# Peptides against a protein of PDB entry 6IDX: the designs that were tried, part 344

Target 1, 380 residues: chain A of PDB entry 6IDX
Amino acid sequence: KELAKLSADVTFATEFINMDGIIVLTRLVESGTKLLSHYSEMLAFTLTAFLELMDHGIVSWDMVSITFIKQIAGYVSQPMVDVSILQRSLAILESMVLNSQSLYQKIAEEITVGQLISHLQVSNQEIQTYAIALINALFLKAPEDKRQDMANAFAQKHLRSIILNHVIRGNRPIKTEMAHQLYVLQVLTFNLLEERMMTKMDPNDQAQRDIIFELRRIAFDAESDPSNAPGSGTEKRKAMYTKDYKMLGFTNHINPAMDFTQTPPGMLALDNMLYLAKVHQDTYIRIVLENSSREDKHECPFGRSAIELTKMLCEILQVGELPNEGRNDYHPMFFTHDRAFEELFGICIQLLNKTWKEMRATAEDFNKVMQVVREQITRA

## One batch from the design tools (peptide; made by RFdiffusion4, then SolubleMPNN)

Design b2_p30_1_s3 (from b2_p30_1, 19 letters changed)
Fold by OpenDDE base, seed 5:
Structure b2_p30_1_s3 (fold): chain B 380 residues (1-380), chain A 30 residues (1-30)
Amino acid sequence: as target 1 above (380 residues)
Amino acid sequence: SAAREAQRKEALEGLQKLFKEQRRKEIASQ
């Protein structure tokens, strides 16, 4: 107890570390020896002292043994662990993950996001905070290949739903620390869109071109089986598709793939268009057909609008930016739906289409319409 | 700039309201 208190002092910490005192603390944890009266209290103070000592940055986190990691991970994975030990164990694991990529790899083998989800279902907001903090640390430090797996685990309705129901809709006020961790999780979740936002369409990739063809099919031939994708269509069919791509509001109606070569928003705009077309088919068809039937130059170019709106949403959401320590601005809406970005796109594209009509806009007014839509979003 | 960041925060708040309104309409239509 006294050691834990004194370990916050940098002068004491320096002297204690110079005496190999931190090694003694690690050995106490590694031993797992429950023989002492008040072991749980002693262990909680040992873990506190260890954290406070390591926070001075005098000792590298890489000094930590595999046995120590396994003991700490064991305290997080075991049911009915003392709350005080659990809190400190979560904090230690977070710090390990943040400070060392080698420790991240070892911890990621010992702990699953599924185990951390159990710590979100408790009434203790501090445990919930450290559990989300550790999830965020694991997400931040995950290599790109594993980051998608963690994204899929987040997209598993389970983590999002648990955070929504047990944290955000909990009976307690959200503290600043929890609000920060929810903000960080939100930022890291939107950063998964960065890859798609920075992916250029290859105009020669047939699979990517087939997505644009599917958008055409859904809009103009919704009853046609996708299996009847006509092979190398005759010149007459190519000319027909050029008309359809013009009606879809692509800038390059001859080769719509060229509209997705600009990054940002790259392929992310196409993903949003395809999501709208598949999930909100009636809304998509209505928007496209309403504009495709106009010959008065007041048609809203859906394809161009979708691209520029996706870019605007990425700018508003700061897609690809790292979380800032001083920010606590999380939005509960993003925890209510697995595809919150695409749903937001679907709301905003309807607003854009409405605004275009109200303004009686032409293609020359396009930038002005986008500005008015941005102002309408801001004033909502 | 601080002004651009303020406008971005206001835009995020606006997006949140639009999303909540849409979700209320969807729930009311079910």
Scores: peptide ipSAE 0.319, ipTM 0.848, DockQ to the pose 0.023
Fold by OpenDDE base, seed 2:
Structure b2_p30_1_s3 (fold): chain B 380 residues (1-380), chain A 30 residues (1-30)
Amino acid sequence: as target 1 above (380 residues)
Amino acid sequence: SAAREAQRKEALEGLQKLFKEQRRKEIASQ
């Protein structure tokens, strides 16, 4: 206990390290010997002292043995570990992951996200916070090739639902430290959208063109008997589609694929449109048809609006930015659904369409409508 | 990019600082 307190002092830490004191602490952990009276309390203080000593940056984290890593990982993976030992072990693993890529690799082999998820189901918010922090550390340190796998593990409905039910909807106030970890996790999750946001549509990719064609089909052909597709020649068909793409509110009525060549939001806008059209089909059809039948110049251009809204949402959510120190602003709604970004888009596109009507907007008012919608979203 | 690496480093340092401060409060309260 006294050692743990004194280890926070840099002078004491320097002297203690010079006396090989940290090596003694590591060997104590490595031995795994449970035979001592008050072993759990002694071990908890040993781990605390170790953390405080290492926090001075005098000793490299790479000094730790694989046996030490396995013992610490063992305290995190074992059932019925003392809460104090578990807390310090999570903090050690987090620090190891953050400070060393080599330690990250070793830890990623010894622990699973599933084991860390079990520590989210406890009534101790500090344990939950350290568990999320270690998850966030693993995510941040994941190499690019494994980042998607980690992302998939974090995007897992299970992790999201556990965080929602055991952390966010817990019967206790969320502390600042937990709020920060939830913010970090949210930012890291939104950064998965960056690839799609920065992907330009290839106007020559037939599969991407088929998605745009599917948007047209869902809007205009879903209620039409497929028998009434007039076998009209290729030119008449192209002219028909040009009209449909105009009614969909694309800027380029001849080749809507050109509207998705701008990054941001690139293909992410098309993903949002397709999600809306497939998951919220009635809402999609209503929005498109209400505006496609207007000859009064008060039509809300869906395609253009969806692209600019996607871009605006990416800006509001800071997609592609890394988490900042001291921020704790997380959105609980993003833990309510697996496709929460696309659901937010679906809410916001309805808000945009409503705001457009209320303002009696024309195409010239487009930027004013978008500004009003931005203010509405940021105040909500 | 070097800018993204710097931001990653800053984000990592920020995470460490929060837990360091929390541990110090815990140790002081004991």
Scores: peptide ipSAE 0.148, ipTM 0.735, DockQ to the pose 0.675
Fold by OpenDDE base, seed 3:
Structure b2_p30_1_s3 (fold): chain B 380 residues (1-380), chain A 30 residues (1-30)
Amino acid sequence: as target 1 above (380 residues)
Amino acid sequence: SAAREAQRKEALEGLQKLFKEQRRKEIASQ
């Protein structure tokens, strides 16, 4: 207990580390010796002292043994561990993951996200905070190949639902530390969009071109079996598609794929359009047909508008920016829906279409409409 | 700039209100 308090002092920590004191603490954990009276309290203070000593940055986290890691992971993975030990074990694992890629690899083998989710289903906000912190650390330090798998595990309706119901909608005020971890999780979740935001469409990729064709099909052939596209000769078909892509409001109505070669927002804009077309089909068809039937110069270019709106949303949400230690501005809305970004796009594209009509805008007013939409969002 | 960051934060608050309003409409229509 005294050691744990003194370990916060850098002068004491330096001398204690110089005396190999930290090695003694690690060996106490490694031994797992439950034979002492008050073992749980002693272990809790040992783990506190260890964490405080390591936080001075004097000793590398890579000094810890695999046996130590397994003991700490065991305290997180085993049921019926003392809350005091569990809290400190979560904090130690977080620090290990954040400070060492080698330790991340070892820890990722010993613990599962499912085990950490169980620690969110408790009334103790401190345990919940450290569990989310460790989830965030694992997510942040995951290799690119594993990050999507973790994201899919995190995007599981289960984690989001648990956080929403047990943390955000809890009967207790959210502390600053929890608010920070929720902010970090939100930022890391939005950063999954960065790849798509920075992916240029390849105009020669047939699969990507088929998505644009599907947008056309949903808008204009929604009742037609895709097999019954009338076998009009290839030239008439090309001319028909050029007209349809103009009605969809693409800038390049001859080759709409060219509109998605600019990054940001790249393919993310196409993903948003496809989501709107499939999930909110009636809204999509209405927006497209209301503008496609206009013979006046007041048609809202849906395709161009969707691209620029996606870019604006990425700028507002800071997609691709790392979490900042000083921020705690989390948004509960992003925990209420798995596709919250795409839903937000669907709300804002309707606002844009409405604003365009109210302004009686033309293609020359496009930038002015986007400014007014930004102001309307800001004043909502 | 600090002014751009303030404007971004206000826009983000506006997005939250729009989202909450839309979700309330959807839940009320079910």
Scores: peptide ipSAE 0.332, ipTM 0.860, DockQ to the pose 0.024
Fold by OpenDDE base, seed 4:
Structure b2_p30_1_s3 (fold): chain B 380 residues (1-380), chain A 30 residues (1-30)
Amino acid sequence: as target 1 above (380 residues)
Amino acid sequence: SAAREAQRKEALEGLQKLFKEQRRKEIASQ
């Protein structure tokens, strides 16, 4: 207990480290010997002292043995561990992951997401905070390929549901430290959209062109079988498609693929449009037909609006930015659905369409409508 | 890019600082 308090002082820490004191603490953990009276209390203070000593940055985290890592991971994996030991073990693992890529690799092999999820299902908010902290550390240090796999995994859907039900909807007020970890997790989740946001459409890719054609089909030919390949059209059919792309509100109604060559939002806008058209088909058809059937100058250009809204949402949510230490603002809504960004887009495109009607906007008012919609979204 | 690595390092240092402050509060409460 006294060692743990003194280890917070840099002068004491320097002297203790110079006497190989940290090596003694690591060996106590590595031995795993439960033979000592008051072992749990002694171990909790040992782990506290170890953390405080390492937090001075005098010793590299790479000094820890594989045996030490396995013992700490063992305390996180065992269901009957003392809460104080578990908390410190999670904090040590988080610090190891953050400070060393070599330790990240070893820890990612020893710990499962399922084990960390089990620590979210407890009433102790401090344990929950350290469990999310370790998840955030693993997510931040993961290679780009593994981050996308973590995003698509059933484990993330389950993680989201557990966080929503046991943390956000818990019977306890959320502390500042937990709010920060939820903010970090949200930012790291939105950073997965960056790839699609920065992906340009290839106007020569037939599969990508077929998605734009599918948007047209869903809007205007909802009962027609997709078997009518777009390539076999007579010049009359090409002229018809140009009219349909104009009614969809694309800027380039001759070649709508060109509207998705600008990054941001690139292909992410097309993904949002396709999601709306497939998952919320009635809403999509309604929005398109309400604007395409107008003979007045008050048509809302859906295609242009969807692209600029996607870009605006990326700006509001700071997609591609890293988490800041001083921020604790998380949106509980993003934990309610697996496709939360696309669902937010679906809500916001309806808000945009409503606002356009209320303002009696024309194509010249487009930027004013977008500004009003931005203010409405940022106040919600 | 080197800029992205620098930003990642700064974000990591920020996260570590918050946990250090939390641990200090916990130790002080015991």
Scores: peptide ipSAE 0.167, ipTM 0.772, DockQ to the pose 0.733

Design b2_p30_1_s4 (from b2_p30_1, 18 letters changed)
Fold by OpenDDE base, seed 1:
Structure b2_p30_1_s4 (fold): chain B 380 residues (1-380), chain A 30 residues (1-30)
Amino acid sequence: as target 1 above (380 residues)
Amino acid sequence: DAEREEKRKKALEGLIELFKKQRRKAIASE
């Protein structure tokens, strides 16, 4: 206990490390010898001392043996471990993952997100916090090829549901530390949208053009009697589509694909529009038709609005930015749905459309409407 | 790319320091 306390002091730590004290502590953990009276208490203090000593940055985390890692991982994976040991073990693993890519690789082999989920199903918010912190560390340190797998693991209804039910909807106030970890998890999840946000539409990609055509089809052909099959003339068909794309509120009525060449938000805007059109079809059709039937200059251009809203949401959510240590603002809705970003878009596009109507906006007021909507979203 | 990597490194350093502070607070409350 005194060693653990003194280990926080840099002078003591330096002397203790110079005496190979940290090696002794690691060997105590590695030995796994439960034969000592008060083993659990001793181990908890040993782990505390180890962590405090390592926090001074005098010794590289890479000095840690695979046996030590396995023992620490063992404390996290075993169901009957003392809470004090579990907490310190989670903290050590987090520190290992954050400080060393080589240790990350070893830990990622020994621990699964599934094992960490069990530590979220407890009433101890400190354990929950360290479990999420370790998940976040693993997510942050994951190579790009594995980030999507981590995302998919987060998108797994199970992890989100557990966080939602046991952490967010828990009977206890969320502490700042937990709020920060939830924020970090949110940011790391949204960073997966960065690829799509930075993906330019290829105007020559037929598959991408077919999505735009599908947006038109859903908006206009789903309500129209199939009898107006567009007549055989390629020019009349192009002219018809140009009108439809104008009614959809694209900036480029001739080639709407050009509206998605700007990054951000690139293809992410098209993904949001398609999601809205498929999942919330009635809402989509309503928004489009309410504005397309207006002969007055008060039409809300859906296509332009969707693109700029997607960009705005990316800015508000800081898509592609790394977690900030000073922030603890998380959105509970991101734990409620697999496609929470697209659902947020669907809510916000309705808010935008409402705000546009309330303001009696014209195309000249577009930026002003967007500013009002930004304020509304950021206050919510 | 280099600027992004540096920003990443700095953010990671900040997170590490935050986690140290959080842990110290937790240990001190025991």
Scores: peptide ipSAE 0.329, ipTM 0.858, DockQ to the pose 0.862; fails the geometry check
Fold by OpenDDE base, seed 5:
Structure b2_p30_1_s4 (fold): chain B 380 residues (1-380), chain A 30 residues (1-30)
Amino acid sequence: as target 1 above (380 residues)
Amino acid sequence: DAEREEKRKKALEGLIELFKKQRRKAIASE
């Protein structure tokens, strides 16, 4: 107990480390010897002292043995471990993952997301916080090629639903520490959108063109009896589509693919539009048809609006930026749906369309509408 | 690449320091 307290002092830590004190503490953990009276209390203080000593950065985290890692991981995987030991074990694993890529690799082999999710289903918010912190550490340190797989694994394990039900909708106030971890998880998850945000549409890619054509089909052909086979003339068909793309509010009516060549938001805008059209088809059709039938110059250009809104949402959510230590602002909506970004887009595009109508905006007012919408989104 | 890596390093350092402070507070409250 006194060692754990004194280990927070840098002068004491330096002297104790010079006496190989950390090695003694690691050996106590490695031995797993339950022979002593008050073993759990002693172990909790040992782990506290170890963590405080290591936090001074005098000793490399790479000094720890695989046996030590396995013991700590064992405390996280065992269901009947003392809460104090579990908390400290999660904190040690988090610190190991954050401070060492080699330890990350070893820990990622020993700990499953499923094991960490089990620690979210408890009433102890401190345990929940350290479990999310370890998830965030693993996510942050994951190689780029493995981040998507990790995100998919979180979705498959319903991580968001567990967090929503057991943390956010829990009967306890969310502490600042937990709010920060939820923010970090949100940022790390939205950063997976960066690739799509920075992907330019290839105007020559037929599959990407087919998505734009599908947006047109859903908007205009879903009500038309399939019997109106578009007339045989390639030119008449092209002219018809140009009119449809104008009604959809694309900037380039001849080649809408050109609107998606700017990054950001690149292909991410097209993904949002397609999601809206498929998942919220009635909302999509309504927005498009309400604006396509207007001849009063007060039409809201859906295509342009969707692209600029996607870009704005990426800016607001800081897509591609790393989490900041001073931030704790998380959106509960992030945890309500697996495709939270696309759902946010669907809400915000309706808000934009409403705001456009309320302002009686024209194409010249576009930037003013976007500014008002930005203020509305950032205050919500 | 180098600038992105440096930003990543700084953000990680900031997170590590924050988590140290949080852990100290949590341990001191027990």
Scores: peptide ipSAE 0.104, ipTM 0.720, DockQ to the pose 0.860
Fold by OpenDDE base, seed 2:
Structure b2_p30_1_s4 (fold): chain B 380 residues (1-380), chain A 30 residues (1-30)
Amino acid sequence: as target 1 above (380 residues)
Amino acid sequence: DAEREEKRKKALEGLIELFKKQRRKAIASE
């Protein structure tokens, strides 16, 4: 206990380290010997002292043995470990993952996100915080090839549901520390959108063009009796499609694919539009047809609006940016849905369409509408 | 790439320091 307190002092830490004190502490953990009557308390203080000593940065984290890592990982994976030991073990693993890529690799072999999920189901917010912190550390340190797997594990309805039900909707107020970890997790999740946000549409890719055609089909052909098979020649079809793409509010009416060549938001805008069209079809059709039937200069260009809104949402959510240590603003909505970004887009596009009408906007007012919508989204 | 890596390093350092502060606060409250 005294050692753990003194270990926070840099002078003491330096002297203790020079006396091979850390080596002694690591050997105590490595031995796993439950021989002492107050083993759990002694171990908790040992782990505290170890962590405080290592926090001075005098000794490299790479000095730890694989046996030490396995013992610490063992304390996290065992169901009947003392809470104090568990908390300190989670904190040690987090520190190992954050400070060393070599230790990350070893820990990622010993511990799964699934094992850490069990520590989210407890009533102790401190344990929950350290468990999420370790998940975040593993996510942040994951190589690009494994990042998608970590992402998929987070995108699992189970982890989000547990966080929502046991952390966010828990019986205790969320502390700043937990709020930060939730923010970090949110940011790391949104960073998965970066790939799509930075993917340019290839105007020559037929599969991507077929998605744009599907947007047209859903908007205009869904109510058309299948008996009107457009038997008219290929040129009339092209002219008809140009009209439809104009009604959809694309900037390039001839080749809407060109509207998705700019990054950001690239293909992510098309993904949002397709999600809206398939999952919220009635809302999509209503928005498109309401604006397409207007012969007045007050039509809201859906295609352009969807692209610029997607870009705006990426900016607001800081997609592709790393988490900032000073922030703790998380959105509970992002834990409620598997496609929370697309759902947010669906809410915001309706808000945009409403705001456009209320402002009696024209195409010249587009940027003003977008600014008002930005303020509305950021105040909500 | 190099600028992104430097930003990543700096962000990681900030997170590490935050986690240290959080742990110290938690231990002090025990």
Scores: peptide ipSAE 0.293, ipTM 0.844, DockQ to the pose 0.832
Fold by OpenDDE base, seed 4:
Structure b2_p30_1_s4 (fold): chain B 380 residues (1-380), chain A 30 residues (1-30)
Amino acid sequence: as target 1 above (380 residues)
Amino acid sequence: DAEREEKRKKALEGLIELFKKQRRKAIASE
């Protein structure tokens, strides 16, 4: 206990480290010897002292043995561990993951997100905080090829639902530390959108062009019997599609694929449009047809609006920016749905369409409408 | 406990800043 307290002092820490004190503490953990009276209390203080000593940055985290890692991981994976030991073990694993890529690899093999989920289903907010902190550390340190897997694990209804129900909707106030970890998790999740945000559409990719054609089909052919065989007139058909793409509000109504070559928002805007068209088809059709049938120059160009809104949402949510220390602003809405960004887009595009009507906007007012919508989104 | 959380926050911040720089560099190189 006194050692754990004194280990917070830099002078004491330096002297104790010079006496190989950390090695003694690591050996105590590695031994796993439960024969001592008050083993759990002694272990909790040992882990505290170890962590305080390591937090001075005098000793590299790479000094720890695989046996030590396995013991600490064992305290996290075992269901009947003292809360004090569990908390310190989660904390040590987080620090290991953050401070060492080699330790990250070893820990990522020993611990699953599924094991950490069990620590979210408790009434102790500190345990929940350290569990999310470790998830965030694993997510942050994951190689690029594994980040999508971590995202998919978060998008797994289970982790999201547990965070929502046991953390956010818990019967206790969210502490600043938990709010920060939720913010970090949100930022790391949105950073997966960066790839799509920075992906340019290839106008020559037929599969990508077929998505734009599907947007047209959903908007204009939803009631048309598929039995109207594509009449042989290629030119009349091209002219018809050009009209349809103009009605959809694309800037390049001849080749809408060109509107998605700008990054940001690149293909992410097309993903949002397709999601809206497939998941919220009635809303999509309504927005498109309400603006396509207007002859009064008060039409809201859906395609252009969807692209600029996607870009705006990326800016507001700081997509591609890493979490900042001291921020704790998380959006509970992002934990309510698996495709929260696309759902937010669907809400905001309706808000944009409403605001456009209320302002009696024309194409010249486009930037003014977008500014008003930005203010509305940022105040909500 | 609060001071340890702050130190961890700082370590996370330092790491986050490192990853910020790395990610910005990766995006700028594409």
Scores: peptide ipSAE 0.052, ipTM 0.546, DockQ to the pose 0.033; fails the geometry check

